# Designs tried in a protein design run: peptides against a protein of PDB entry 2KNC. Part 21

Target 1, 74 residues: chain A of PDB entry 2KNC
Amino acid sequence: KGPDILVVLLSVMGAILLIGLAALLIWKLLITIHDRKEFAKFEEERARAKWDTANNPLYKEATSTFTNITYRGT

## One batch from the design tools (peptide; made by RFdiffusion4, then SolubleMPNN)

Design b2_p13_1_s1 (from b2_p13_1, 9 letters changed)
Fold by OpenDDE base, seed 4:
Structure b2_p13_1_s1 (fold): chain B 74 residues (1-74), chain A 13 residues (1-13)
Amino acid sequence: as target 1 above (74 residues)
Amino acid sequence: LLLLLLLELLKKL
C-alpha cells in the first residue's frame, strides 16, 4: 500500500510553509540585528557630535579671571 | 533535520 496521497500532500505543504516561515524569521532577525548595529553607531556618532559645549573652540567663557600682579592691597 | 525528513518522504513516494 503506497503512502496515503493526502499524507504526502499535507507533508509537502507543511514543509513549504515551514521553509517559508524559517526564511522570514531569518530575514527579520538579520534586519533587526543590522538596524540595532546601525542605530548604535548613529547614537555613538551623535554623542561625539554633541558639541561638548565645554570643548567648542568657538565658545569663550563669559568670565575671564585676570590676576593683577601690580595690586598690593593696602 | 528538515532535509532528511524530506528525503525520507521522497523515498516513500
Scores: peptide ipSAE 0.039, ipTM 0.665, DockQ to the pose 0.092
Fold by OpenDDE base, seed 3:
Structure b2_p13_1_s1 (fold): chain B 74 residues (1-74), chain A 13 residues (1-13)
Amino acid sequence: as target 1 above (74 residues)
Amino acid sequence: LLLLLLLELLKKL
């Protein structure tokens, strides 16, 4: 009946917009969670690679700092 | 959930 057709049309349009917005929010949330997990994994792998480079058994530090216990700086 | 709510709204109209 006249007012019911307008309410149906507006309710269907509103439902489509809400479904679209909800789908975009879910999609963005899934990407954001994925990216945070991937970034955390990347920082862990980068940390491990720095440890492996610092503990390279072939890397002799070109400078050995010996604290001379008899050097009282004049 | 939203589909069920829409079906209930359509039944009231």
Scores: peptide ipSAE 0.039, ipTM 0.662, DockQ to the pose 0.146
Fold by OpenDDE base, seed 1:
Structure b2_p13_1_s1 (fold): chain B 74 residues (1-74), chain A 13 residues (1-13)
Amino acid sequence: as target 1 above (74 residues)
Amino acid sequence: LLLLLLLELLKKL
């Protein structure tokens, strides 16, 4: 019996759908891995920048603690 | 791989 033309057509359609789905899954996986690596780097850089921001030489705390050297605690 | 699998499926039909 010659190749069942319907089985051939359905197998080709199924193969195209599986390739398309696999490509989308690979694409999504690559983006998700990329974004997680970039986000981890961004949070590390942000953590470092936050430590450097604590020493902003332009930020004088409004509270200056003057040690009164003449305060002899009696 | 998938193209080879499709060719083997086509040979079986």
Scores: peptide ipSAE 0.041, ipTM 0.676, DockQ to the pose 0.107
Fold by OpenDDE base, seed 5:
Structure b2_p13_1_s1 (fold): chain B 74 residues (1-74), chain A 13 residues (1-13)
Amino acid sequence: as target 1 above (74 residues)
Amino acid sequence: LLLLLLLELLKKL
């Protein structure tokens, strides 16, 4: 019996759907790996920048303690 | 691989 045209059509449609699904899964995997690597790098750079700013000799603490010379603590 | 599987399926029909 010659190739059931229906089985050929369903096999081609199934192959296209599997290729499309595989491409979407690969794309989603690549984005997810990229985003996690970029976020990890950003947190490492932010941690490093915080350590470098703590050692900056130009960093003055925003808290200036002004001793009021007229304040006699009772 | 998928193309070979499709070709073998077509030969079997």
Scores: peptide ipSAE 0.038, ipTM 0.664, DockQ to the pose 0.119

Design b2_p13_1_s2 (from b2_p13_1, 9 letters changed)
Fold by OpenDDE base, seed 5:
Structure b2_p13_1_s2 (fold): chain B 74 residues (1-74), chain A 13 residues (1-13)
Amino acid sequence: as target 1 above (74 residues)
Amino acid sequence: LLLLLLLELLKEL
């Protein structure tokens, strides 16, 4: 019985859908891996920048304790 | 691989 044109059409449609789905899954996987690597790098750089800022000799703590010379603590 | 499977399916049909 010659090729059921319906089976050929359904197989071609199924192949196109599987290729499209595979491409979308690969694309989503690549983005998800990229975003996780970029976020991990950003948190590492932020952690490093915080340590470097703590060792900056120009960093003055925003808290200046002014001893009021007229304050006699009772 | 998928193209070969499609060609083999087309030969059996």
Scores: peptide ipSAE 0.033, ipTM 0.656, DockQ to the pose 0.118
Fold by OpenDDE base, seed 4:
Order: sequence, then structure tokens, then C-alpha cells
Structure b2_p13_1_s2 (fold): chain B 74 residues (1-74), chain A 13 residues (1-13)
Amino acid sequence: as target 1 above (74 residues)
Amino acid sequence: LLLLLLLELLKEL
């Protein structure tokens, strides 16, 4: 007795659907990993490109302390 | 597993 034609059709349809779903899941996973790596690099570059206001060579502290070596307090 | 099931099904055809 050959396989029931309905069982063959349903199994082939099920296999195609499972392959399609697996391909979509793999694709979504690859994109999600790519986007997270790209975003992490962008945030690292942005953190470095945040001018450390402390290390801005154009920023002069408004306060300069001068030690007057000639002042002898009476 | 899926490939083995498909090959087994193809042998019954």
C-alpha cells in the first residue's frame, strides 16, 4: 500500500513551511546581531567623540591659581 | 532529522 497521497502532500507542505520559518528566524537573528554590533560601535565612537570637556584643548579653566612667590605675609 | 524524514518519505514514494 503506497503512502496516503494526503499524508505525502501535508508532509511536503509542512517541510516547506518549517524551512521557510527557519530561514526567517535565521535572517532575523543575523540582522539583530548585526544591528546590536553596529549600535555598540556607534555608541563607543559617540562616547569617544563626546569631547571630554576636561580634555578639550580649547577649554581653559576659568580659575587660574597664581602663587605669588614675592608675597611675604607680614 | 527533517532531511532524514524527507529522504524516508521520498523512498516511500
Scores: peptide ipSAE 0.035, ipTM 0.662, DockQ to the pose 0.087
Fold by OpenDDE base, seed 2:
Structure b2_p13_1_s2 (fold): chain B 74 residues (1-74), chain A 13 residues (1-13)
Amino acid sequence: as target 1 above (74 residues)
Amino acid sequence: LLLLLLLELLKEL
């Protein structure tokens, strides 16, 4: 008795669907890992740039708050 | 594994 042609057709269709789903899951996983690594790197570089700007001894804030010692508020 | 099973099934056809 040869293989049931219906079982062969259903198994081929099932295999194609499973390969397609597996490829989509792998593709989505690779993109998600890539994007998360790039975003983490950009956040680290941005954090470093903020630390370098905050610790720049040449960056004087343009706001000089002069506390007038003579104004005791009523 | 799935590709080998498919090739074996196609060889039995």
Scores: peptide ipSAE 0.038, ipTM 0.679, DockQ to the pose 0.161
Fold by OpenDDE base, seed 3:
Structure b2_p13_1_s2 (fold): chain B 74 residues (1-74), chain A 13 residues (1-13)
Amino acid sequence: as target 1 above (74 residues)
Amino acid sequence: LLLLLLLELLKEL
């Protein structure tokens, strides 16, 4: 006794919907993993650029703080 | 897995 034509039709429709949903979930997962890796690289490059700006050998701090060892604040 | 299940269902048809 072959499966009822209605059961076959509903199972094929259900399989197509599940394949489509699975493909969308895999696609979203791959993008989310890619974006997290790209964002981590961007934050690392931004951190390096801040370090390079803070250690600019041409930047002389306009203010040198000398601790006067003889200054007992009155 | 799902493709194998679909191929088994098509063999019962």
Scores: peptide ipSAE 0.034, ipTM 0.656, DockQ to the pose 0.156

Design b2_p13_1_s3 (from b2_p13_1, 9 letters changed)
Fold by OpenDDE base, seed 5:
Structure b2_p13_1_s3 (fold): chain B 74 residues (1-74), chain A 13 residues (1-13)
Amino acid sequence: as target 1 above (74 residues)
Amino acid sequence: LLLELLKKLLEEL
């Protein structure tokens, strides 16, 4: 019984679609893993830059806390 | 899986 030409056509179309979907899923997975690694490096560099700025002896904190000695909080 | 499906398709042909 020769394969029904419709079954062959649908099987080939289905195989192409499944390969395409699998390739897109692999691609999305690779990007997501890459972006997470890059973001982790960026946050590490940002943390290091914040620590370097905080330990800079020329960095004056923009916030001076003035304790008002006359403020008796009720 | 895919190779077995392809073999089965070729055996029906």
Scores: peptide ipSAE 0.031, ipTM 0.637, DockQ to the pose 0.125
Fold by OpenDDE base, seed 3:
Structure b2_p13_1_s3 (fold): chain B 74 residues (1-74), chain A 13 residues (1-13)
Amino acid sequence: as target 1 above (74 residues)
Amino acid sequence: LLLELLKKLLEEL
C-alpha cells in the first residue's frame, strides 16, 4: 500500500502548524516570565526610592496643609 | 523523540 499522499501532506501541514503554535506559546511564556520579573524589579526600585525619600531630611511631603487663615468656621 | 514519532508515523502510513 503506497503512502496515501493526502495523509502525508495533511500530516506535514499539521506538524508545521503544531510547531508554529508551540513556538508562539513558548515565546508568550518567555515574555510573560520576563515581564513579571521586570515588574518585580520596578516595584522593588520604587519601594527603595520611597524608603530613600522617607529618610531624606530635605523631603517635604507633597501634601501641604494650607490653613486658610480667612476660613472662620462658623 | 520527534524523529521516532516521525518514523512511527511513516511506518503506519
Scores: peptide ipSAE 0.031, ipTM 0.626, DockQ to the pose 0.155
Fold by OpenDDE base, seed 2:
Structure b2_p13_1_s3 (fold): chain B 74 residues (1-74), chain A 13 residues (1-13)
Amino acid sequence: as target 1 above (74 residues)
Amino acid sequence: LLLELLKKLLEEL
């Protein structure tokens, strides 16, 4: 009984589909890991820049708070 | 690997 040509054909088609799906999953995983690392680095650099700005003696906040002397809170 | 599997499959066919 030779291998049923249909079983061979279906096994090859199934293998190609599984390889294609595995390649797409690996590709998506690599991109997702890359993007998360780049985003984490960007957030760290942004956190550092905020810290450096907060400790810069030349930094003056754009928001001036004026105390309203006529506001007597009840 | 893939070429060896294809050769084995062709030898069984």
Scores: peptide ipSAE 0.034, ipTM 0.658, DockQ to the pose 0.113
Fold by OpenDDE base, seed 1:
Structure b2_p13_1_s3 (fold): chain B 74 residues (1-74), chain A 13 residues (1-13)
Amino acid sequence: as target 1 above (74 residues)
Amino acid sequence: LLLELLKKLLEEL
């Protein structure tokens, strides 16, 4: 039985395509996991920076609530 | 697995 040269060529081409596709999927998965971890870290750092800003004695809120002592709610 | 597939492919040649 001579080698089915066509079956060998198609199997090698199919294997190369599958390896290439698998490598792209692994690469995309690694990036997606990395980006999610980096985004979670960024949101944590942003939440900490917002908390630190609220405790800054130089931070004056743009809104001053004055209780009008003369406003007797009738 | 991959080495066994390559051996089978080589045995069919």
Scores: peptide ipSAE 0.033, ipTM 0.652, DockQ to the pose 0.132

Design b2_p13_1_s4 (from b2_p13_1, 9 letters changed)
Fold by OpenDDE base, seed 2:
Structure b2_p13_1_s4 (fold): chain B 74 residues (1-74), chain A 13 residues (1-13)
Amino acid sequence: as target 1 above (74 residues)
Amino acid sequence: ALLELLKKLLEEL
């Protein structure tokens, strides 16, 4: 007596679904790790650029704030 | 491995 055709069909369907789900999870994991590494590299380069700018004695901030001590907010 | 398992299941059917 061969295996019940229904058991074979359900086992094949279950295996395909599990493989598909596993492939999607692996793909999502790989892209998430990739994106986090690229973002970390970008933030490191941005931090270096900020430090290099702060160490440049010729750097002048484009914006300056002045507190008007005579302004009473009326 | 998966293809061989599928072939064995089809041969037993």
Scores: peptide ipSAE 0.047, ipTM 0.692, DockQ to the pose 0.104
Fold by OpenDDE base, seed 1:
Structure b2_p13_1_s4 (fold): chain B 74 residues (1-74), chain A 13 residues (1-13)
Amino acid sequence: as target 1 above (74 residues)
Amino acid sequence: ALLELLKKLLEEL
């Protein structure tokens, strides 16, 4: 008895589904690795830009700390 | 490889 035609059809369908799933997983993995590398570059550039801004004598922080000299914490 | 596996599976029919 040759392999049941149903077993062959199910095996082919299963193989196509597994290949499709593997391709989607590889695609998602590649995107995730790309995005992490791009984000790391973006954070490095942002850290450099923040450093350059801190060295600019014209830069005033939007947040000013006021020391309340009248607050005697009892 | 996959095409050969499919051919073998079809030859067993």
Scores: peptide ipSAE 0.049, ipTM 0.698, DockQ to the pose 0.128
Fold by OpenDDE base, seed 3:
Structure b2_p13_1_s4 (fold): chain B 74 residues (1-74), chain A 13 residues (1-13)
Amino acid sequence: as target 1 above (74 residues)
Amino acid sequence: ALLELLKKLLEEL
């Protein structure tokens, strides 16, 4: 009966560790799926906002690039 | 007996 008690204790400890590890893996998987869905929605909303801005005839770009031909990098 | 009980509990899960 001595070996049986040790085997039971080790099996219970092993089961608890495996359940804990499985729960962490499931949790990580759910977060990863959530974050990918949220990022996809964000990129879709950003794409829509760019199209809506481009269709506004009153929109003027807030930034313009000028080449300063006199600037020599000093 | 205790090991068989744990095995049965693990089979029902």
Scores: peptide ipSAE 0.044, ipTM 0.670, DockQ to the pose 0.086
Fold by OpenDDE base, seed 5:
Formats: C-alpha cells, sequence, structure tokens
Structure b2_p13_1_s4 (fold): chain B 74 residues (1-74), chain A 13 residues (1-13)
C-alpha cells in the first residue's frame, strides 16, 4: 500500500504539471498568433497610409536634402 | 478519462 500512495501522489503531481505546461503552451500559442495578426494588420494599414499620402497633393516630403558644403568625400 | 483513472487508482488503495 506504500507504493500505491506514492504512485497516486506522483500521478497527481504529474497531472498538475501537464495541465500547467499545456496552459502555458496554449497561452504562448495564442499570444504568438495574436501578435502575428496584429503585425500583419499594422503593416497593411501602414502600406495603405503610404499610398494615401502619395496621392495627397498637399503632402510634402519631410526629408530635406542638406548638402554639407564642407563634406569632401574621399 | 483522467477522473476515471484517478477513481480506479483510489479504489485500488
Amino acid sequence: as target 1 above (74 residues)
Amino acid sequence: ALLELLKKLLEEL
């Protein structure tokens, strides 16, 4: 009867560990899927915003070319 | 399934 109590305790501990591990794997999987979908949506919205900006006649490019007169490229 | 296994394990005690 001693080995049976140890088997029950180890089986309960093993079941709790497996449930905990399964919950962590599901949680990580859900986050990973969520983050990939959110990132894909963000890149699509960013691409759309870039196209809309290119079609806006009031858009001025924020990039100004500054010519450094003292820059002598080697 | 797990509850039945636990019950069987408890009945063998």
Scores: peptide ipSAE 0.045, ipTM 0.690, DockQ to the pose 0.101

Design b2_p13_2_s1 (from b2_p13_2, 7 letters changed)
Fold by OpenDDE base, seed 4:
Structure b2_p13_2_s1 (fold): chain B 74 residues (1-74), chain A 13 residues (1-13)
Amino acid sequence: as target 1 above (74 residues)
Amino acid sequence: LLPLLLLLLGLEL
């Protein structure tokens, strides 16, 4: 019995749609893995920058505590 | 490609 032309057409259309969806899923997966690696690197650099700021001898705290030596609490 | 697709679909009769 010859192949039903409608079944052949629907199977080809279905295969093209599945390949297109698979390509989009692979592309999204690659981007998501890339972005997670870049974000992890950014958080590591940000962590290092906090350590460098804590050890930066040029960092003057904006808050200076002045002890008022003339405050005799009565 | 077409005969392989027909084989996978069990339509090769």
Scores: peptide ipSAE 0.037, ipTM 0.667, DockQ to the pose 0.068
Fold by OpenDDE base, seed 2:
Structure b2_p13_2_s1 (fold): chain B 74 residues (1-74), chain A 13 residues (1-13)
Amino acid sequence: as target 1 above (74 residues)
Amino acid sequence: LLPLLLLLLGLEL
């Protein structure tokens, strides 16, 4: 019995769709891994910049705590 | 090409 032309056409269409879907999944996976690594690097750089600002000898805290020596807490 | 595709799909000729 010769190959069913409909089965051959459907199988080729299915193979093209599966290859296209696999390529899109690989592409999305690569982007997602890249974006997560880049975001983690930016958050690390932001954290370092905050630490450098906190250790800046020119940074004066907006709040100062004074101990009231005359306050006898009853 | 067609015979190879049919072989990969397990389709008897």
Scores: peptide ipSAE 0.039, ipTM 0.675, DockQ to the pose 0.059
Fold by OpenDDE base, seed 3:
Structure b2_p13_2_s1 (fold): chain B 74 residues (1-74), chain A 13 residues (1-13)
Amino acid sequence: as target 1 above (74 residues)
Amino acid sequence: LLPLLLLLLGLEL
C-alpha cells in the first residue's frame, strides 16, 4: 500500500506542530526554573541586606513608642 | 530518512 499522501502530509504537519509545542514547553520550563532560582537569590540578598541594616547602630529605628501617659482614653 | 521517519511515526504499512 503506497503511503497515503494525505496521511504523510498530516503526519508531517502534526510533527512540526509537536516539535514547536515541545520547544515552547522546554523554553517555558527553563525560564520558570531560572526565574525561581533568581527570585530565591534575590529574596536571600534582600533578607541579608535587611539584616545588615538592622545591625547598623546608625539605623536604630527610633520606634520609641512614646506611650503618652497623659492620654487617658475616655 | 523518510522511511525511518515513517517507521518512527508507525506509518510504515
Scores: peptide ipSAE 0.035, ipTM 0.662, DockQ to the pose 0.080
Fold by OpenDDE base, seed 5:
Structure b2_p13_2_s1 (fold): chain B 74 residues (1-74), chain A 13 residues (1-13)
Amino acid sequence: as target 1 above (74 residues)
Amino acid sequence: LLPLLLLLLGLEL
């Protein structure tokens, strides 16, 4: 029985669609991994900048809580 | 995969 031309055509079309879908999924996965790594670095740098600002000896907190050791609340 | 597909397609060469 010769190959059913319809089965050949459908198999080739299906293979092309699957390859295209696989390529898009791989591409989307690579981008998503890249973007998450870049975002994580950005948030780490932002966190460091916040900590460096908090530890900056020029940053005077607007609220200094002085624990008066002599304050016996009587 | 390819020879299995050819076999499934009835391409007995």
Scores: peptide ipSAE 0.029, ipTM 0.626, DockQ to the pose 0.054

Design b2_p13_2_s2 (from b2_p13_2, 8 letters changed)
Fold by OpenDDE base, seed 4:
Structure b2_p13_2_s2 (fold): chain B 74 residues (1-74), chain A 13 residues (1-13)
Amino acid sequence: as target 1 above (74 residues)
Amino acid sequence: LLPLLLLLLALEL
């Protein structure tokens, strides 16, 4: 018996919708993976910059601890 | 895969 024309039309429409949704999911997945890799690289570069700042000989800590050697706690 | 299998089954009927 020939295929029911309504079943063929509904199946083609459903296939187009599923392909569209699959393409959007793949696209979103690729962007999400890309952005996570870029963010991980940015946090690594930021971590390195903090290590370089900790070793910066021009950095003077805002807090200087002075031990008063003349303080005899009476 | 499932909708394609259902389409093939509908074409044989």
Scores: peptide ipSAE 0.031, ipTM 0.635, DockQ to the pose 0.072
Fold by OpenDDE base, seed 1:
Structure b2_p13_2_s2 (fold): chain B 74 residues (1-74), chain A 13 residues (1-13)
Amino acid sequence: as target 1 above (74 residues)
Amino acid sequence: LLPLLLLLLALEL
């Protein structure tokens, strides 16, 4: 039985669609892995910068606690 | 590879 020309055409179309879908999935996976690595690096750098800012000797906390030495609780 | 294998299988039927 010769290959049905319709089966050959549908199989070629299906193969092209599957290759296209596989390429899109690989592309999305590569971007997602790249973005997660870059985001993790960004959050690490941001965390380090926040720690260095917290240890800045010029940083005065906006909250000044004044102990009233004359407060004798009745 | 897989779509090529399916194409070869469709040509043998």
Scores: peptide ipSAE 0.034, ipTM 0.655, DockQ to the pose 0.094
Fold by OpenDDE base, seed 5:
Structure b2_p13_2_s2 (fold): chain B 74 residues (1-74), chain A 13 residues (1-13)
Amino acid sequence: as target 1 above (74 residues)
Amino acid sequence: LLPLLLLLLALEL
């Protein structure tokens, strides 16, 4: 029997769809890995900036917690 | 792979 033209057409269409889906999955994977690495760097830089702000000798915390050592809560 | 296998199977039939 010659190849069923319908089976050939469906196989080619299926191959194109699978290649397209594979390309989208690879693209999504690359973006997800990139975004996670960038977000980790951003959180590290933000943490560092918060530490630098906390160590800024010009930053007086508006809240001085005075532990009253004479306050024995009854 | 699967569509290629189906194509080869269709050529044998």
Scores: peptide ipSAE 0.034, ipTM 0.653, DockQ to the pose 0.067
Fold by OpenDDE base, seed 3:
Structure b2_p13_2_s2 (fold): chain B 74 residues (1-74), chain A 13 residues (1-13)
Amino acid sequence: as target 1 above (74 residues)
Amino acid sequence: LLPLLLLLLALEL
């Protein structure tokens, strides 16, 4: 039986579509991995910047909470 | 790999 020309054409079309879909999936996967790594780094840098701001020795909190031990709240 | 195997199978059938 010679190869059915229709089966060959459909198999080639299917192969092209599968290669295109595989390329898109690989591209999406690479972007998703890159974006997650960049976001994790950004959140770490943001957390570090918040800690550095909290430890600024020039930042004197304007509010000192003094617990008055003689104030028995009624 | 997979599309090549499918092509080989289609040529044998």
Scores: peptide ipSAE 0.032, ipTM 0.644, DockQ to the pose 0.088

Design b2_p13_2_s3 (from b2_p13_2, 8 letters changed)
Fold by OpenDDE base, seed 4:
Structure b2_p13_2_s3 (fold): chain B 74 residues (1-74), chain A 13 residues (1-13)
Amino acid sequence: as target 1 above (74 residues)
Amino acid sequence: LLPLLLLQLALEL
């Protein structure tokens, strides 16, 4: 008996929907992996820039602690 | 693979 034309049509429609959904999931996964790699690179570059600033001999900390050696707590 | 297998099964029925 030939395949039921309705079953063939519904199976083709279902296959197209599943392929479309799979393509969207793959696309979203690729973007998410790309964005995470770019963000990790950005945080690494930011960390390096912070280390370079910490090693900058022109950087003066806003707070200097002076121990008053003449303070005899009476 | 699964949707192709189901399509083949639907074509054999």
Scores: peptide ipSAE 0.050, ipTM 0.709, DockQ to the pose 0.088
Fold by OpenDDE base, seed 1:
Formats: sequence, structure tokens, C-alpha cells
Structure b2_p13_2_s3 (fold): chain B 74 residues (1-74), chain A 13 residues (1-13)
Amino acid sequence: as target 1 above (74 residues)
Amino acid sequence: LLPLLLLQLALEL
């Protein structure tokens, strides 16, 4: 039985499609890993900047807590 | 590598 030329053509087309799909999946995976690492770094830098702002002697909290010394809870 | 894989596939068919 000679190789059915149609089966060979379909197998080559299928292989090209599978390689293309695998390349797209690898590319998307690499981008997703990169973006997650960059986002984690960005959130760490943002957290550090927020801590440095909390230690700024010019930072006045918008919320002032007044202790009412006259409030004797019954 | 790719031509060897295609040759193996052609021998299995």
C-alpha cells in the first residue's frame, strides 16, 4: 500500500497547526510569567513607597482621633 | 530532528 498522498498531506498540515498552536501557548505562557513577575515587583515597590510615605514627618493623616476625656462610659 | 520525525511517521503509515 503506497503512502496515501492525502494522509501524508493531512498529517503535515496537522503537524504545522500543532507546532503553531504549541508556539502560541509557549509565547502566552512566557508573557504571563513575565507580567506576573513585573506585577509582583510593582506591588512590592508600591508597598515600599506607601511605607516611606507613612514615615514622612510632613504626612498629616486626614483622620484625627479626638479622645473625649468627658466620656465616662456608663 | 524534524525530518527524522517525518520519516518515522511516513514509515508507520
Scores: peptide ipSAE 0.041, ipTM 0.692, DockQ to the pose 0.085
Fold by OpenDDE base, seed 3:
Structure b2_p13_2_s3 (fold): chain B 74 residues (1-74), chain A 13 residues (1-13)
Amino acid sequence: as target 1 above (74 residues)
Amino acid sequence: LLPLLLLQLALEL
């Protein structure tokens, strides 16, 4: 049975579409992995910057909590 | 996976 020319053309077209779709999925996967790694790094750097600010001996909290021992809340 | 799909296609043709 000679290859049906229509079946060959449709199979080649289908293969090109599947390769294009696979390339887009791989590209999206690489971007998603990159974005998650970058986001994790930014959250670590923000957590570190907050910790460094809390340990700055020149940082005076603008709010001092005084426990008034004479205030019996009614 | 790809070479197995191509082999299956070649056997159906």
Scores: peptide ipSAE 0.031, ipTM 0.647, DockQ to the pose 0.087
Fold by OpenDDE base, seed 5:
Structure b2_p13_2_s3 (fold): chain B 74 residues (1-74), chain A 13 residues (1-13)
Amino acid sequence: as target 1 above (74 residues)
Amino acid sequence: LLPLLLLQLALEL
């Protein structure tokens, strides 16, 4: 059978599209892994900053415990 | 999968 020029063209187009799709999937995967690692570091740093603030002797909790004298716990 | 598809394509050509 002589090479069907249409089959060759469609196969080349399909291969290019598959390579493009594979590249996009790899790119998305790399970004997703990167973002998850960066977010984990950010949450760790935020947790440390919260602990440092809680241990700061100058930190006055803005939460004043108001004992409501009129609250009779039923 | 890809090499089998290429082999099939080569056999159809």
Scores: peptide ipSAE 0.033, ipTM 0.654, DockQ to the pose 0.080

Design b2_p13_2_s4 (from b2_p13_2, 8 letters changed)
Fold by OpenDDE base, seed 5:
Structure b2_p13_2_s4 (fold): chain B 74 residues (1-74), chain A 13 residues (1-13)
Amino acid sequence: as target 1 above (74 residues)
Amino acid sequence: LLPLLLLLLALAL
């Protein structure tokens, strides 16, 4: 029996749609992995910059809290 | 997907 032209047409259309969907999913996955790695690096660099600013030897805290370990509140 | 397409093609033939 010759190939059913309708079955061939629908199978080709379905294959094109599935290839297109697969390509979009792969593309989205690659971008999402890339962006998460870049964002994680950016947040790490921002965290380091905040720590370096907090530990800047030129930064005098306006308030030095000395916890006197010998202060028994009598 | 490819084996399914081949199965559909084989069923059409």
Scores: peptide ipSAE 0.049, ipTM 0.697, DockQ to the pose 0.067
Fold by OpenDDE base, seed 4:
Structure b2_p13_2_s4 (fold): chain B 74 residues (1-74), chain A 13 residues (1-13)
Amino acid sequence: as target 1 above (74 residues)
Amino acid sequence: LLPLLLLLLALAL
Protein backbone atom coordinates (compact mmCIF):
# COMPACT_ATOMS: atom_id res chain seq x y z
CA LYS B 1 0.00 0.00 0.00
CA GLY B 2 1.51 3.38 -0.92
CA PRO B 3 2.07 5.72 2.05
CA ASP B 4 -1.05 7.81 2.70
CA ILE B 5 0.24 11.32 1.92
CA LEU B 6 -2.20 12.82 4.47
CA VAL B 7 -0.95 10.48 7.26
CA VAL B 8 2.69 11.31 6.36
CA LEU B 9 1.99 15.09 6.41
CA LEU B 10 0.08 14.90 9.74
CA SER B 11 2.82 12.68 11.28
CA VAL B 12 5.58 15.12 10.18
CA MET B 13 3.58 18.11 11.56
CA GLY B 14 2.99 16.22 14.83
CA ALA B 15 6.70 15.29 15.03
CA ILE B 16 7.77 18.96 14.53
CA LEU B 17 5.33 20.12 17.25
CA LEU B 18 6.54 17.41 19.68
CA ILE B 19 10.23 18.25 18.98
CA GLY B 20 9.47 21.97 19.54
CA LEU B 21 7.65 21.22 22.82
CA ALA B 22 10.46 18.88 23.96
CA ALA B 23 13.08 21.57 23.17
CA LEU B 24 11.11 24.16 25.23
CA LEU B 25 10.80 21.71 28.16
CA ILE B 26 14.56 20.92 28.04
CA TRP B 27 15.35 24.67 27.85
CA LYS B 28 13.07 25.45 30.83
CA LEU B 29 14.58 22.54 32.80
CA LEU B 30 18.16 23.76 32.14
CA ILE B 31 17.27 27.34 33.21
CA THR B 32 15.45 26.07 36.34
CA ILE B 33 18.48 23.93 37.34
CA HIS B 34 20.85 26.85 36.65
CA ASP B 35 18.74 29.34 38.68
CA ARG B 36 18.47 26.90 41.64
CA LYS B 37 22.28 26.41 41.66
CA GLU B 38 22.83 30.19 41.51
CA PHE B 39 20.24 30.77 44.29
CA ALA B 40 21.93 28.11 46.48
CA LYS B 41 25.28 29.90 45.93
CA PHE B 42 23.75 33.29 46.89
CA GLU B 43 22.24 31.78 50.08
CA GLU B 44 25.67 30.27 50.95
CA GLU B 45 27.36 33.68 50.36
CA ARG B 46 24.66 35.36 52.53
CA ALA B 47 25.22 32.78 55.28
CA ARG B 48 29.02 33.44 55.12
CA ALA B 49 28.44 37.22 55.27
CA LYS B 50 26.32 36.70 58.44
CA TRP B 51 29.15 34.67 60.03
CA ASP B 52 31.68 37.36 59.04
CA THR B 53 29.42 40.06 60.60
CA ALA B 54 29.17 38.04 63.83
CA ASN B 55 32.99 37.80 63.94
CA ASN B 56 33.57 41.45 62.90
CA PRO B 57 35.07 43.31 65.94
CA LEU B 58 33.76 46.59 64.44
CA TYR B 59 30.13 45.36 64.55
CA LYS B 60 28.31 47.10 67.39
CA GLU B 61 24.82 45.89 68.23
CA ALA B 62 22.21 48.54 67.37
CA THR B 63 20.62 47.83 70.79
CA SER B 64 22.06 49.51 73.88
CA THR B 65 20.82 48.27 77.25
CA PHE B 66 20.45 51.06 79.83
CA THR B 67 20.11 50.09 83.48
CA ASN B 68 17.57 52.41 85.09
CA ILE B 69 19.47 53.48 88.25
CA THR B 70 16.17 54.77 89.75
CA TYR B 71 14.60 51.28 89.61
CA ARG B 72 14.81 49.98 93.14
CA GLY B 73 13.25 46.59 92.58
CA THR B 74 10.72 46.08 95.18
CA LEU A 1 11.29 8.28 19.21
CA LEU A 2 7.44 7.92 19.43
CA PRO A 3 6.68 10.17 16.38
CA LEU A 4 9.39 8.37 14.38
CA LEU A 5 7.85 5.01 15.35
CA LEU A 6 4.39 6.30 14.33
CA LEU A 7 5.85 7.53 11.00
CA LEU A 8 7.48 4.11 10.36
CA LEU A 9 4.16 2.42 11.25
CA ALA A 10 2.29 4.77 8.87
CA LEU A 11 4.80 3.95 6.08
CA ALA A 12 4.35 0.19 6.73
CA LEU A 13 0.49 0.37 6.34
Scores: peptide ipSAE 0.050, ipTM 0.706, DockQ to the pose 0.100
Fold by OpenDDE base, seed 3:
Structure b2_p13_2_s4 (fold): chain B 74 residues (1-74), chain A 13 residues (1-13)
Amino acid sequence: as target 1 above (74 residues)
Amino acid sequence: LLPLLLLLLALAL
């Protein structure tokens, strides 16, 4: 039985679509893994920078706790 | 991957 030309054409079209889709999925996966690693690194660097800032003797805490001396809790 | 794809293509034909 000679190869059905329609089956060949549909198979080639399907293969091209699958390769294109696979390439896009691999690309998206690589970007997503890269982005998550980079974001985790940025959050770690930001957490370190915050710690270093909090240990700076020139850092004034933005939050001052004022005890209201006139508050006699009932 | 290429020879496997060609084998699957040959099986579909």
Scores: peptide ipSAE 0.041, ipTM 0.675, DockQ to the pose 0.117
Fold by OpenDDE base, seed 1:
Structure b2_p13_2_s4 (fold): chain B 74 residues (1-74), chain A 13 residues (1-13)
Amino acid sequence: as target 1 above (74 residues)
Amino acid sequence: LLPLLLLLLALAL
């Protein structure tokens, strides 16, 4: 039986679509892995900077409580 | 890719 030209055309078209879809999935996976690694590095650097700030002897808390000595609650 | 295309062609024949 000669190759059914319609089956060959549909199989080639299906193969091109599957290759395109596979390429998009691989691309998305690579980006997702890259972004997760960069984000993990960013959060580690941010965590280190927070620890360094907490151990800074010059760190003054942004919240200062001022007791108004003249405030008699009457 | 090429071996997959050859496999699909072989299945169509």
Scores: peptide ipSAE 0.054, ipTM 0.715, DockQ to the pose 0.116

